# Designs tried in a protein design run: peptides against a protein of PDB entry 4ASU. Part 136

Target 1, 270 residues: chain A of PDB entry 4ASU
Amino acid sequence: ATLKDITRRLKSIKNIQKITKSMKMVAAAKYARAERELKPARVYGVGSLALYEKADIKTPEDKKKHLIIGVSSDRGLCGAIHSSVAKQMKSEAANLAAAGKEVKIIGVGDKIRSILHRTHSDQFLVTFKEVGRRPPTFGDASVIALELLNSGYEFDEGSIIFNRFRSVISYKTEEKPIFSLDTISSAESMSIYDDIDADVLRNYQEYSLANIIYYSLKESTTSEQSARMTAMDNASKNASEMIDKLTLTFNRTRQAVITKELIEIISGAA
Target 2, 83 residues: chain B of PDB entry 4ASU
Amino acid sequence: FTFASPTQVFFNSANVRQVDVPTQTGAFGILAAHVPTLQVLRPGLVVVHAEDGTTSKYFVSSGSVTVNADSSVQLLAEEAVTL

## One batch from the design tools (peptide; made by RFdiffusion4, then SolubleMPNN)

Design b2_p16_8_s3 (from b2_p16_8, 8 letters changed)
Fold by OpenDDE base, seed 1:
Structure b2_p16_8_s3 (fold): chain B 270 residues (1-270), chain C 83 residues (1-83), chain A 16 residues (1-16)
Amino acid sequence: as target 1 above (270 residues)
Amino acid sequence: as target 2 above (83 residues)
Amino acid sequence: SAVEETLRAAVERQRA
């Protein structure tokens, strides 16, 4: 490689490092906000899941329709955030298919579709795009819930798969159950709940779904921003190491060029 | 007793004496050991009676309330404000 | 992805 080539590469990598540092700062700011907003969202979301956990709602084995909702975003450069969700979705879909269940998929965020398009395209009901540019709102979750309920797919039970935030350096891909109105209404464990009007139960279920989706979006967003911050930090460090290596190569090459020129001068003067 | 909106927590696993909630079927009071039930909120007043006798009032929009068999209560409002 | 890919490509070119 010529000195000119090395210099060009150095300049390119330095520019990349500037970009990764800037992205790290942006991710850090978004993470800080997401973490603050996640605190009440967890209380809200966990509260919505409490019924299903306490009632231990079970779906009869003869029911075959299963919905998988994968929660992620449209944006890359966040490590294994998307692949982790997709991996668990694939595993769940395969297990359900092996059990003779019909599986349909909803993707929240374009990255889920991008990863699963080739292998699971026929199972997708809908993909929600434009996720991750702005913090998710309850309105966003309500739109997703409404579209799901209006999709015409009469699922019996389902799973929402998302990354739960643990810390700035850790997330865990988790699955939470979702149930259809019919499954809830027919569950034996629901018999202890006093005279619940069908309309009330329907409305309750709509809120529950929106609540769970909102919660999952908040967990996912916080996990993603944290992971992106880490990824950009790692990229910046890798760029720094590469700059150091190329600088050494540059210095060695420069010395070789100087030595060659000196030899040529000495040889030509004779 | 848990009372929260998507953006704010008012009570988190707190012990309260009574909670009055506005539901679509009517307003009712949740006392200790209330029977399990599910209800949907209508816009209105929530009144929380603490064990120490303190009363707090809130205005809520829509949402849900759950009373579980273990006497835990989840009041989840789309929007809520302190009065 | 693009930044990481560019960075990876740069590293691979250096090893060659």
Scores: peptide ipSAE 0.021, ipTM 0.870, DockQ to the pose 0.012
Fold by OpenDDE base, seed 2:
Structure b2_p16_8_s3 (fold): chain B 270 residues (1-270), chain C 83 residues (1-83), chain A 16 residues (1-16)
Amino acid sequence: as target 1 above (270 residues)
Amino acid sequence: as target 2 above (83 residues)
Amino acid sequence: SAVEETLRAAVERQRA
């Protein structure tokens, strides 16, 4: 490689490093906000899931319609955030299909569709775009919940798959159940709940769905920003190492050129 | 007893004496060992009676309340403010 | 993203 080539590469990598450092700082700011907002959201969301854990709602085996909701975002450069969710969605879909279930998929965030479109296009009901530009609100979750409830797809049971935040360096892809109104209303375990009106149960289920979606969005967002911050940090470090290596190569090459020129001068070989 | 909105936690697995909640079917008090029930909140006043005799008041919008068989209670309001 | 691809390409070119 000529000195010119090395210089061009150095300039390019230095520019990339500047970009990755800037992106790291932006991700760090978004992460800090997301983590603060996740604290109450987790209590709220886990509280909403408490019924399902305690009531042990069972879906009859004769009911075959299963909905998978994958939660991520539209934004890239966040490591394995999207692929992790997609991988678990694929696994769940395959397991359900093997069990004779009909599987439909909803993607929250465009990246889910991008990954699964070729292999699972026929199973997609809807993809929600414009996810991840702003922190998710309860209003956003309500819109998604409403769209699902109004979609006309009569699922029996579902799974919401998202990345749960563990720490700044760790997330885990998890699955939580969602149930249709019919499944909840027909569950034997619900008999212990006193005089639940059908209208009350319907409204309750609407809130429950919105709550779970909101929770999943907050977990996903925090995980994503943390992962992006880490990815950009790693990229910046890698760029730094490359700059160091190329700088050494440049210096060695420069010395070699000078030495060659001196030899040519001394030897009279102009 | 857990009482939270999407943005704020008021009680997290706390022991309380009584919680008065405004529901669409009417206001009712949740005492210790209340029968399991599901209700939807209407806009109104939530009153939490602590074991120490202190009373806290909150205004809530819409939401849900769950009383489970294990006597755990989840009060989840879309919006809530301390009064 | 274009940035990630550029970064990956740059790393791969150095290993070669």
Scores: peptide ipSAE 0.031, ipTM 0.865, DockQ to the pose 0.013
Fold by OpenDDE base, seed 4:
Structure b2_p16_8_s3 (fold): chain B 270 residues (1-270), chain C 83 residues (1-83), chain A 16 residues (1-16)
Amino acid sequence: as target 1 above (270 residues)
Amino acid sequence: as target 2 above (83 residues)
Amino acid sequence: SAVEETLRAAVERQRA
């Protein structure tokens, strides 16, 4: 490689390093906010899931329509955040199909679509875009919930798949159940709630769905920002190592060029 | 008893004497060993009666309340403020 | 974002 080539590459990598460092700082700030906002969101979301856990709602085997909601974002450069969700979605879809279920997929965030579109295009109902630029709000979750309920796809049960935040260095892809109104209303375990008005139950379910989506978004966001921070840190370190290596190569090459030039001068071959 | 909004937690697995909630079907009090029920909140006042006799008041918007067979209660409001 | 595209391109070039 010529000195010019090495210099160009060095400049490029240094610029990349500046970008990754900047992105790390941005991710760190977003992470800090996300973590603070996750605390109440987790209590809220777990509270919403309490009914399903305590009632142990079972979907009859004859019910075949299953909805998978994958939760991520539109933004890349966050390690395995999107691929982890997509992988679990694929696995779940395959398992359900093997069990004779009809599977439809919703992606929250454009990255899910980008990963699954080619292989699961026929199962894909809708993708919610513009996720991840701003912290998710309950309003956002409500919009998603409403769109889902109005999609015209009648499901019996579903799965929401998202990355649960554990720590700054750890997340886990998890699945939580979602149920249709019909499934909830017909569940034997719900008999203790028999005095509940159908309209009340419908409204309750709408809130529940929004709550769960909101919770998943908050978990996902926190996980994503943390992962991005880590990814950008790693990228910055890798860039640093490459800069060091190229700098050494540059110095050696420079010396060789100088030596060659001197020899050419001395030999009269110039 | 858990009482939270998306952005704030007021009670997390706390023991309380009574919670009065505004629901679409009417306001009702949740006491110990209340019958399991699901309700939707209407805008109004939530009153939490602590075991020590203290009373806290909150204004809530929409949301849900769940009373489970194990006496656990989840009060989840879209918006809630302390009064 | 343009930044993401640049970074992706750079990472892809490094893997090549």
Scores: peptide ipSAE 0.038, ipTM 0.896, DockQ to the pose 0.016; fails the geometry check
Fold by OpenDDE base, seed 3:
Structure b2_p16_8_s3 (fold): chain B 270 residues (1-270), chain C 83 residues (1-83), chain A 16 residues (1-16)
Amino acid sequence: as target 1 above (270 residues)
Amino acid sequence: as target 2 above (83 residues)
Amino acid sequence: SAVEETLRAAVERQRA
C-alpha cells in the first residue's frame, strides 16, 4: 500500500472513531433515561401479564392460527439486539409450522423486516416503522395494539418476542403470550372469574395488549441503548487499535521510501 | 395489591385492607378474599385503605383491575395521580 | 451513509 493509501485509510478510521464516540455518549444518555422509565413500566407490564399466568390460559390444540410479534427498532449499530429477536422468531415460527400451525408475523421496527424479508416475507402482516427515534410511550403501544386488532387477522394465540433488560452488559430475548379475545373468553380457567360482560372483556383485552406491547417496547429500548453503548465503545477501541497499527505501518513505509530514495541518489551519483 | 401506571408505581405487591375502584359497571370495594373478577376502569377516584388505617386517594383515568383467586389484585391505570 | 455502512461492517465483524 502506498503512503497515500494508508493516509486515506487512517483518515477514514479516525472519522469513524469520532462518530462511534459520539454515538456512545448519545446511547449512554438514552440508556440512563430508558432504565429509569423501565422500572415502573416493568411493574405495570408484569402486572398485566399476571392474569395469564394465574389463569393458566390454554389454547386448544385444534386452533392453528398463531401470531408472532417481534419487537426491536429501526436503528442499527446495537450489537445483536435485532438478530437475537429475529433468531428467536425464526425458531418459534419453525416450531409452530412443524406443529401444523399457521404463522403470521408482525415486526415492530424495520430491522426485523430487513432480517426476515428474504425467508419470511409471505408471513409478514405488517411492519411498524419509525420505532426507536423517540422513547416509546403508552400512546405508541396503543396505536400498535389497535392496528393489530384492526388488521383483520384473527389469530388464536400469539407471542411477543423482545429483549428483556438484565443489566448494562446483559439482555435476554424472551417471549410472552398474547391471546385473542375468543381464546380468553372460551378458556375453562376463566370460569372462576365472576360474570364478565363481553364488552368489558373486550376492553380489558385491548388494554392488556397495549400494556404488554408497552412493556416490551420499554424492555427492548433499554436493552438496545445499552447494547448500542457497548457496541460503540467496542468499535471505538477497535478503531483505536487499527489506527495504531496503520500508524506503525505508515512510519515503516515512509522509512522504506526514504531509504529507497537515498539509495537511488547514492547509486545515481556514483 | 399492585397499583401502577405506565410511568409510576403506587403499590407493588402490598397488603391492603380495602381498595375502592371506579369501574364502567360501577364502583366497588375490593376486600380480602373478594371473588375473582375483571373490570375496566372509568375515570374516577380510587381509595386505598391500608391495614394501619391509613387512607390514600388517587384519581385514575382508564385502565383495568383484576382480582385473582389467590386474592392478588392488579390495578393498572393509564394515568393516575395522588390526590 | 458510507460511514454508517463502515460502522455496521465493523460492528458485524466483532460479532464474528
Scores: peptide ipSAE 0.023, ipTM 0.888, DockQ to the pose 0.016; fails the geometry check

Design b2_p16_8_s4 (from b2_p16_8, 8 letters changed)
Fold by OpenDDE base, seed 2:
Structure b2_p16_8_s4 (fold): chain B 270 residues (1-270), chain C 83 residues (1-83), chain A 16 residues (1-16)
Amino acid sequence: as target 1 above (270 residues)
Amino acid sequence: as target 2 above (83 residues)
Amino acid sequence: SEVEEQLKAAVEKQKA
């Protein structure tokens, strides 16, 4: 490689390092906000899931329609955030299909569709785009919930798959159940709940769905920003190491060129 | 007893004496060992009676309240403010 | 993706 080539590479990598450092700072700021907003959202969301855990709602085996909701975003450069969700969605879809269930998929964020489009295009009901530019609000979750409820797809049971935030360096892809109104209303375990009006149960289920979606979005966002911050930090470190290596190569090459020129001068070979 | 909105936690697994909630079917009091029920909130006043005799008041918008068989209660409001 | 791709490309070019 010529000195010119090395210089060009150095310039390019230095520019990349500047970009990755900037992106790290942006991700760090977004992470800090997301983590702060996740604290109440987790209590709220886990509270909403408490009924399903305590009531042990079972879906009859004869009911075959299953909905999978994958939660991520539109934005890249966040490590394995999207692929992790997609992998679990694929696994769940395959398991359900093997059990004779009909599987439909909803993607929250365009990245889910990008990964699964080729293999699962026929199973997609809808993909929600424009996810991840701004922190998710309860309003956003309500829109998604409403769209699902109005989709006309009469699922019996569903799964929402998202990345749960563990720490700044760790997330875990998890699955939580969602149930249709019919499944809840027909569940034997619901008999212990006193005189629940059909209208009340319907409204309750609408809130429950919105609550769970909101929770999943907040977990996903926090996980994503943390992962992006880590990815950009790693990229910046890698760039730094490469700059050091190329700088050494440049110096060695420069010395070699000078030495060659001196030899040519001394030898009279001009 | 858990009472939260999407953005704020008021109570997290707390022991309370009584919680008065505004529901679409009317206001009712949740006492210790209340029968399991599901209700939807209407805009109105939530009153939390602590075991120490203190009373806290909140205004809530829409939401849900769950009383489980294990006596756990989840009050989840879309919006809530302390009064 | 573009930044990662550029970084990967840069790393590959250095190994060559």
Scores: peptide ipSAE 0.019, ipTM 0.877, DockQ to the pose 0.012
Fold by OpenDDE base, seed 3:
Structure b2_p16_8_s4 (fold): chain B 270 residues (1-270), chain C 83 residues (1-83), chain A 16 residues (1-16)
Amino acid sequence: as target 1 above (270 residues)
Amino acid sequence: as target 2 above (83 residues)
Amino acid sequence: SEVEEQLKAAVEKQKA
């Protein structure tokens, strides 16, 4: 490589390092906020899921329509956040298909669609874009829930797949169930609940869906920001190492060029 | 008894004597061993009666309340404020 | 952003 080539590469890597350092700081700030906001959101979301756990809602095996909601964001540079969700979505879709189920997919965040576009494009109902620029609100979750309910796809059972936050260095991709109004209303385990008005149950399910989506978004956001912070830190370190290596190469190459020029001068003067 | 909004937790798996909630079908009191039920909240007053006799009041917007067979209760409001 | 894509490409190249 010429000195010019090495210099160009050095400049490029130095610029990248500046960006990664900046992004690390931004991610750190967003992470701190996300973690704080996750605490109540987790209680709220887990509380909403308590019914399904306690009632042990089961979908009849003859029901074939299954919905998979993958939760991530539009933004990259966050390690394996998106690929982890996509991997689990693929696995779940394959398992359901093998069981003879019809599978439809909703992507929250454009990155899910980007990863699954070639292999699962026909299964996508909708992709929600503009996710991850701002912290998710309950309003955002409600919009997603409403759009899902109004999509016209009458699923029997579904799953929401997202990254649950464990610590600054750890997340786990998890799945939570989503049930249709019809599935809940027809579940035998619901018989212990007092006479529930159909309108009440419908409204209850709308809130439940929004609650679960909100919870998943908060878990996902916290996981994403933490992962981005780590990824940017690693990128910055890698860039630093590369800069050091290239600098050494530059110095060696420069010395070689000088030596060659000196030899040429000496040889031409003889 | 769990009472939370998306942004704030008021009670988390707490033992309470009674909770009065405003629902679309009317206000009702949740006592120990209340029959399982699901309700949707209307904007109104929530009153929590603690075991020690302390009474706390909250204003809630829309949301849901679940009473389970195991006597666990989840009160989930979209918005809630202490009064 | 174009910068983010370039960064992603660079980060991926470094992992390879």
Scores: peptide ipSAE 0.022, ipTM 0.884, DockQ to the pose 0.016
Fold by OpenDDE base, seed 4:
Structure b2_p16_8_s4 (fold): chain B 270 residues (1-270), chain C 83 residues (1-83), chain A 16 residues (1-16)
Amino acid sequence: as target 1 above (270 residues)
Amino acid sequence: as target 2 above (83 residues)
Amino acid sequence: SEVEEQLKAAVEKQKA
C-alpha cells in the first residue's frame, strides 16, 4: 500500500472513531433516561400482565389465528437487538405454523420489516415506522394498539416479542401473550369475572393492550440504548486498534520510501 | 395493592385497608377479600386508606383496575397525580 | 439518522 493509501485509510478510520465515540455518548445519555423511565413502566406493564398470569387464560386449540408483534426500532448500530427479536419471531412463526396456526406479523420499528420482509412478506400486516427517535410515550403505545385493533385482522391470541432489559450489559428477548376480546371473554378461567359488562371488558382489553405495548417499548428502548452504547464502545476500541496498526504501517512504509528515494538519488537512477 | 401510571408508581405490592376508585359503572371501594372484578377508570378521585389510618388522595384519568382472586389489586391509570 | 448513514457509508467505503 502506498503512503497515500494508508493515509486515506487512517483518516477514514479516525473519522469513524469520532462518530462512534459521539454515538456512544448519545446512547449513554438516552440509556440513562430510558432506565429511569423504565422503572415505573415496568411496574405498570407487569401490573397489566397480572391478569393474564393469574387467570391463566388458555386459547382453545381450534382457534388458529395468531398475531406476532415484534418490538424494536428504526435505528441500527445496536448489536443484536433487532436480529434477536427477529430470530424469535421467526422461531415462533415456524412453531405456530407447524401447529396449524395462521400467523400474521406486526413490526414495531422499521428494522423488523427490513429483516423479515423477504421471508415473511405475506404474513406482514403492518410496520410502525418512526420508532426510536424519541422515547416512547403511552400515546405512542395507544396509537399502535388502536391501529392493531382496527387492522381488520381478527386474531385469537398473540405474542409480543421484545428485549427485556436486565442490565447495562445484558438483555433478554422475551415473549408476552396478548389475547383478543373474544378469547378473554370465553376463557373458562375468567368465570370468576362473569359479572363484568361486555363494554367494560372491551375497554379494559384496549387499555391492557396499550399498557403491554408501552411496557414492551420501554424495555426495548432501554435494551437498545444500552446495546448501542456497548456497540459504539466496541467500535471505538476496534477503530483505535486499527489506527495503531495503520500508524505503524505508515511509519514503516514512510521509512522505506525515504530509503528508496535516497538510493535513487545516490545511484543516479532518479 | 399496586397503583401506577406509565410514569410514576404510587404503590407497589403494598398492603392497604381500602381503595376507593372511580369507575365507569360507578365508584366503589375495594376492601380486603373483595370479589374478583375488572373495571375501567373514569376521571376522578382515588382514595387510598392505609392500614395505619392514613388517607391519600389522587386524581386519575382513564385506566383500569383489577381485583384478583388472591386479593391482589392493580390500579393502572393513564395519568395520576397526588392531591 | 444522518450519523448512521454516514457511518454506513464510511463502513462501505472501507470494504471497498
Scores: peptide ipSAE 0.021, ipTM 0.884, DockQ to the pose 0.016
Fold by OpenDDE base, seed 5:
Structure b2_p16_8_s4 (fold): chain B 270 residues (1-270), chain C 83 residues (1-83), chain A 16 residues (1-16)
Amino acid sequence: as target 1 above (270 residues)
Amino acid sequence: as target 2 above (83 residues)
Amino acid sequence: SEVEEQLKAAVEKQKA
């Protein structure tokens, strides 16, 4: 490589390092906020899931329509955040298909579609874009819930797949159940609950769905920002190491060029 | 008893004497061993009666309340403020 | 974003 080539590469890597450092700082700020906001969101979301856990809602085996909601974002450079969700979605879809279920998919965030569009395009109902630029709000979750409920797909049960935050260095892809109004209304385990008005139950289910989506978004966001922060830190360190190596190469190459030029001068070849 | 909004937790698995909630079907008091039920909140006052006799008041917008067979209660409001 | 494209291009060049 010529001195010019090495210099160009050095300049490029230094610029990348500046970008990765900046992105790290942005991710760190977003992570700090997300982690704070996740605390109440987790209590809220887990509280919403309590009914399904306590009532042990079961879907009859003859019911075949299953909805998979994958929760991620539009933004890359966050390690395995998107691929982990997509992997679990694929696995779940395959298992359900093998069990004779009809599977439809909703992607929250464009990255899910980007990964799954070739293999699962026919199963996608909708992809929600513009996810991840701002912290998710309950309003955002409500919009997603409403769109799902208005999609016209009459699912019996579903799965929401998202990354649950564990720590700054760890997340786990998890699945939580979602149920249709009909499934909840017909569940034998719901018989212990007092006579519930159909309109009340419908409204309750709408809140439940929004709550679960909100919770999943908060978990996903916190996991994503943490993963991005780590990824950008690693990228910055790798860039630093490469800069050091290239700098050494530059110095050695420079010395070699000078030596060659001196020899050419002395030999009269130049 | 759990009482939370998306942004704030007021009670987390706490023991309380009574919770009065405004629902679309009417306001009712949740006591110990209340019959399992699902309700939707209407805008109004939530009153929490603690075991120590203290009473706390909250205004809620909308949401849900769940009373389970195991006596666990989840009051989940879209918006809630302490009064 | 322009930043993401540049970073992707850079990462691809490093793998290569």
Scores: peptide ipSAE 0.020, ipTM 0.885, DockQ to the pose 0.015; fails the geometry check

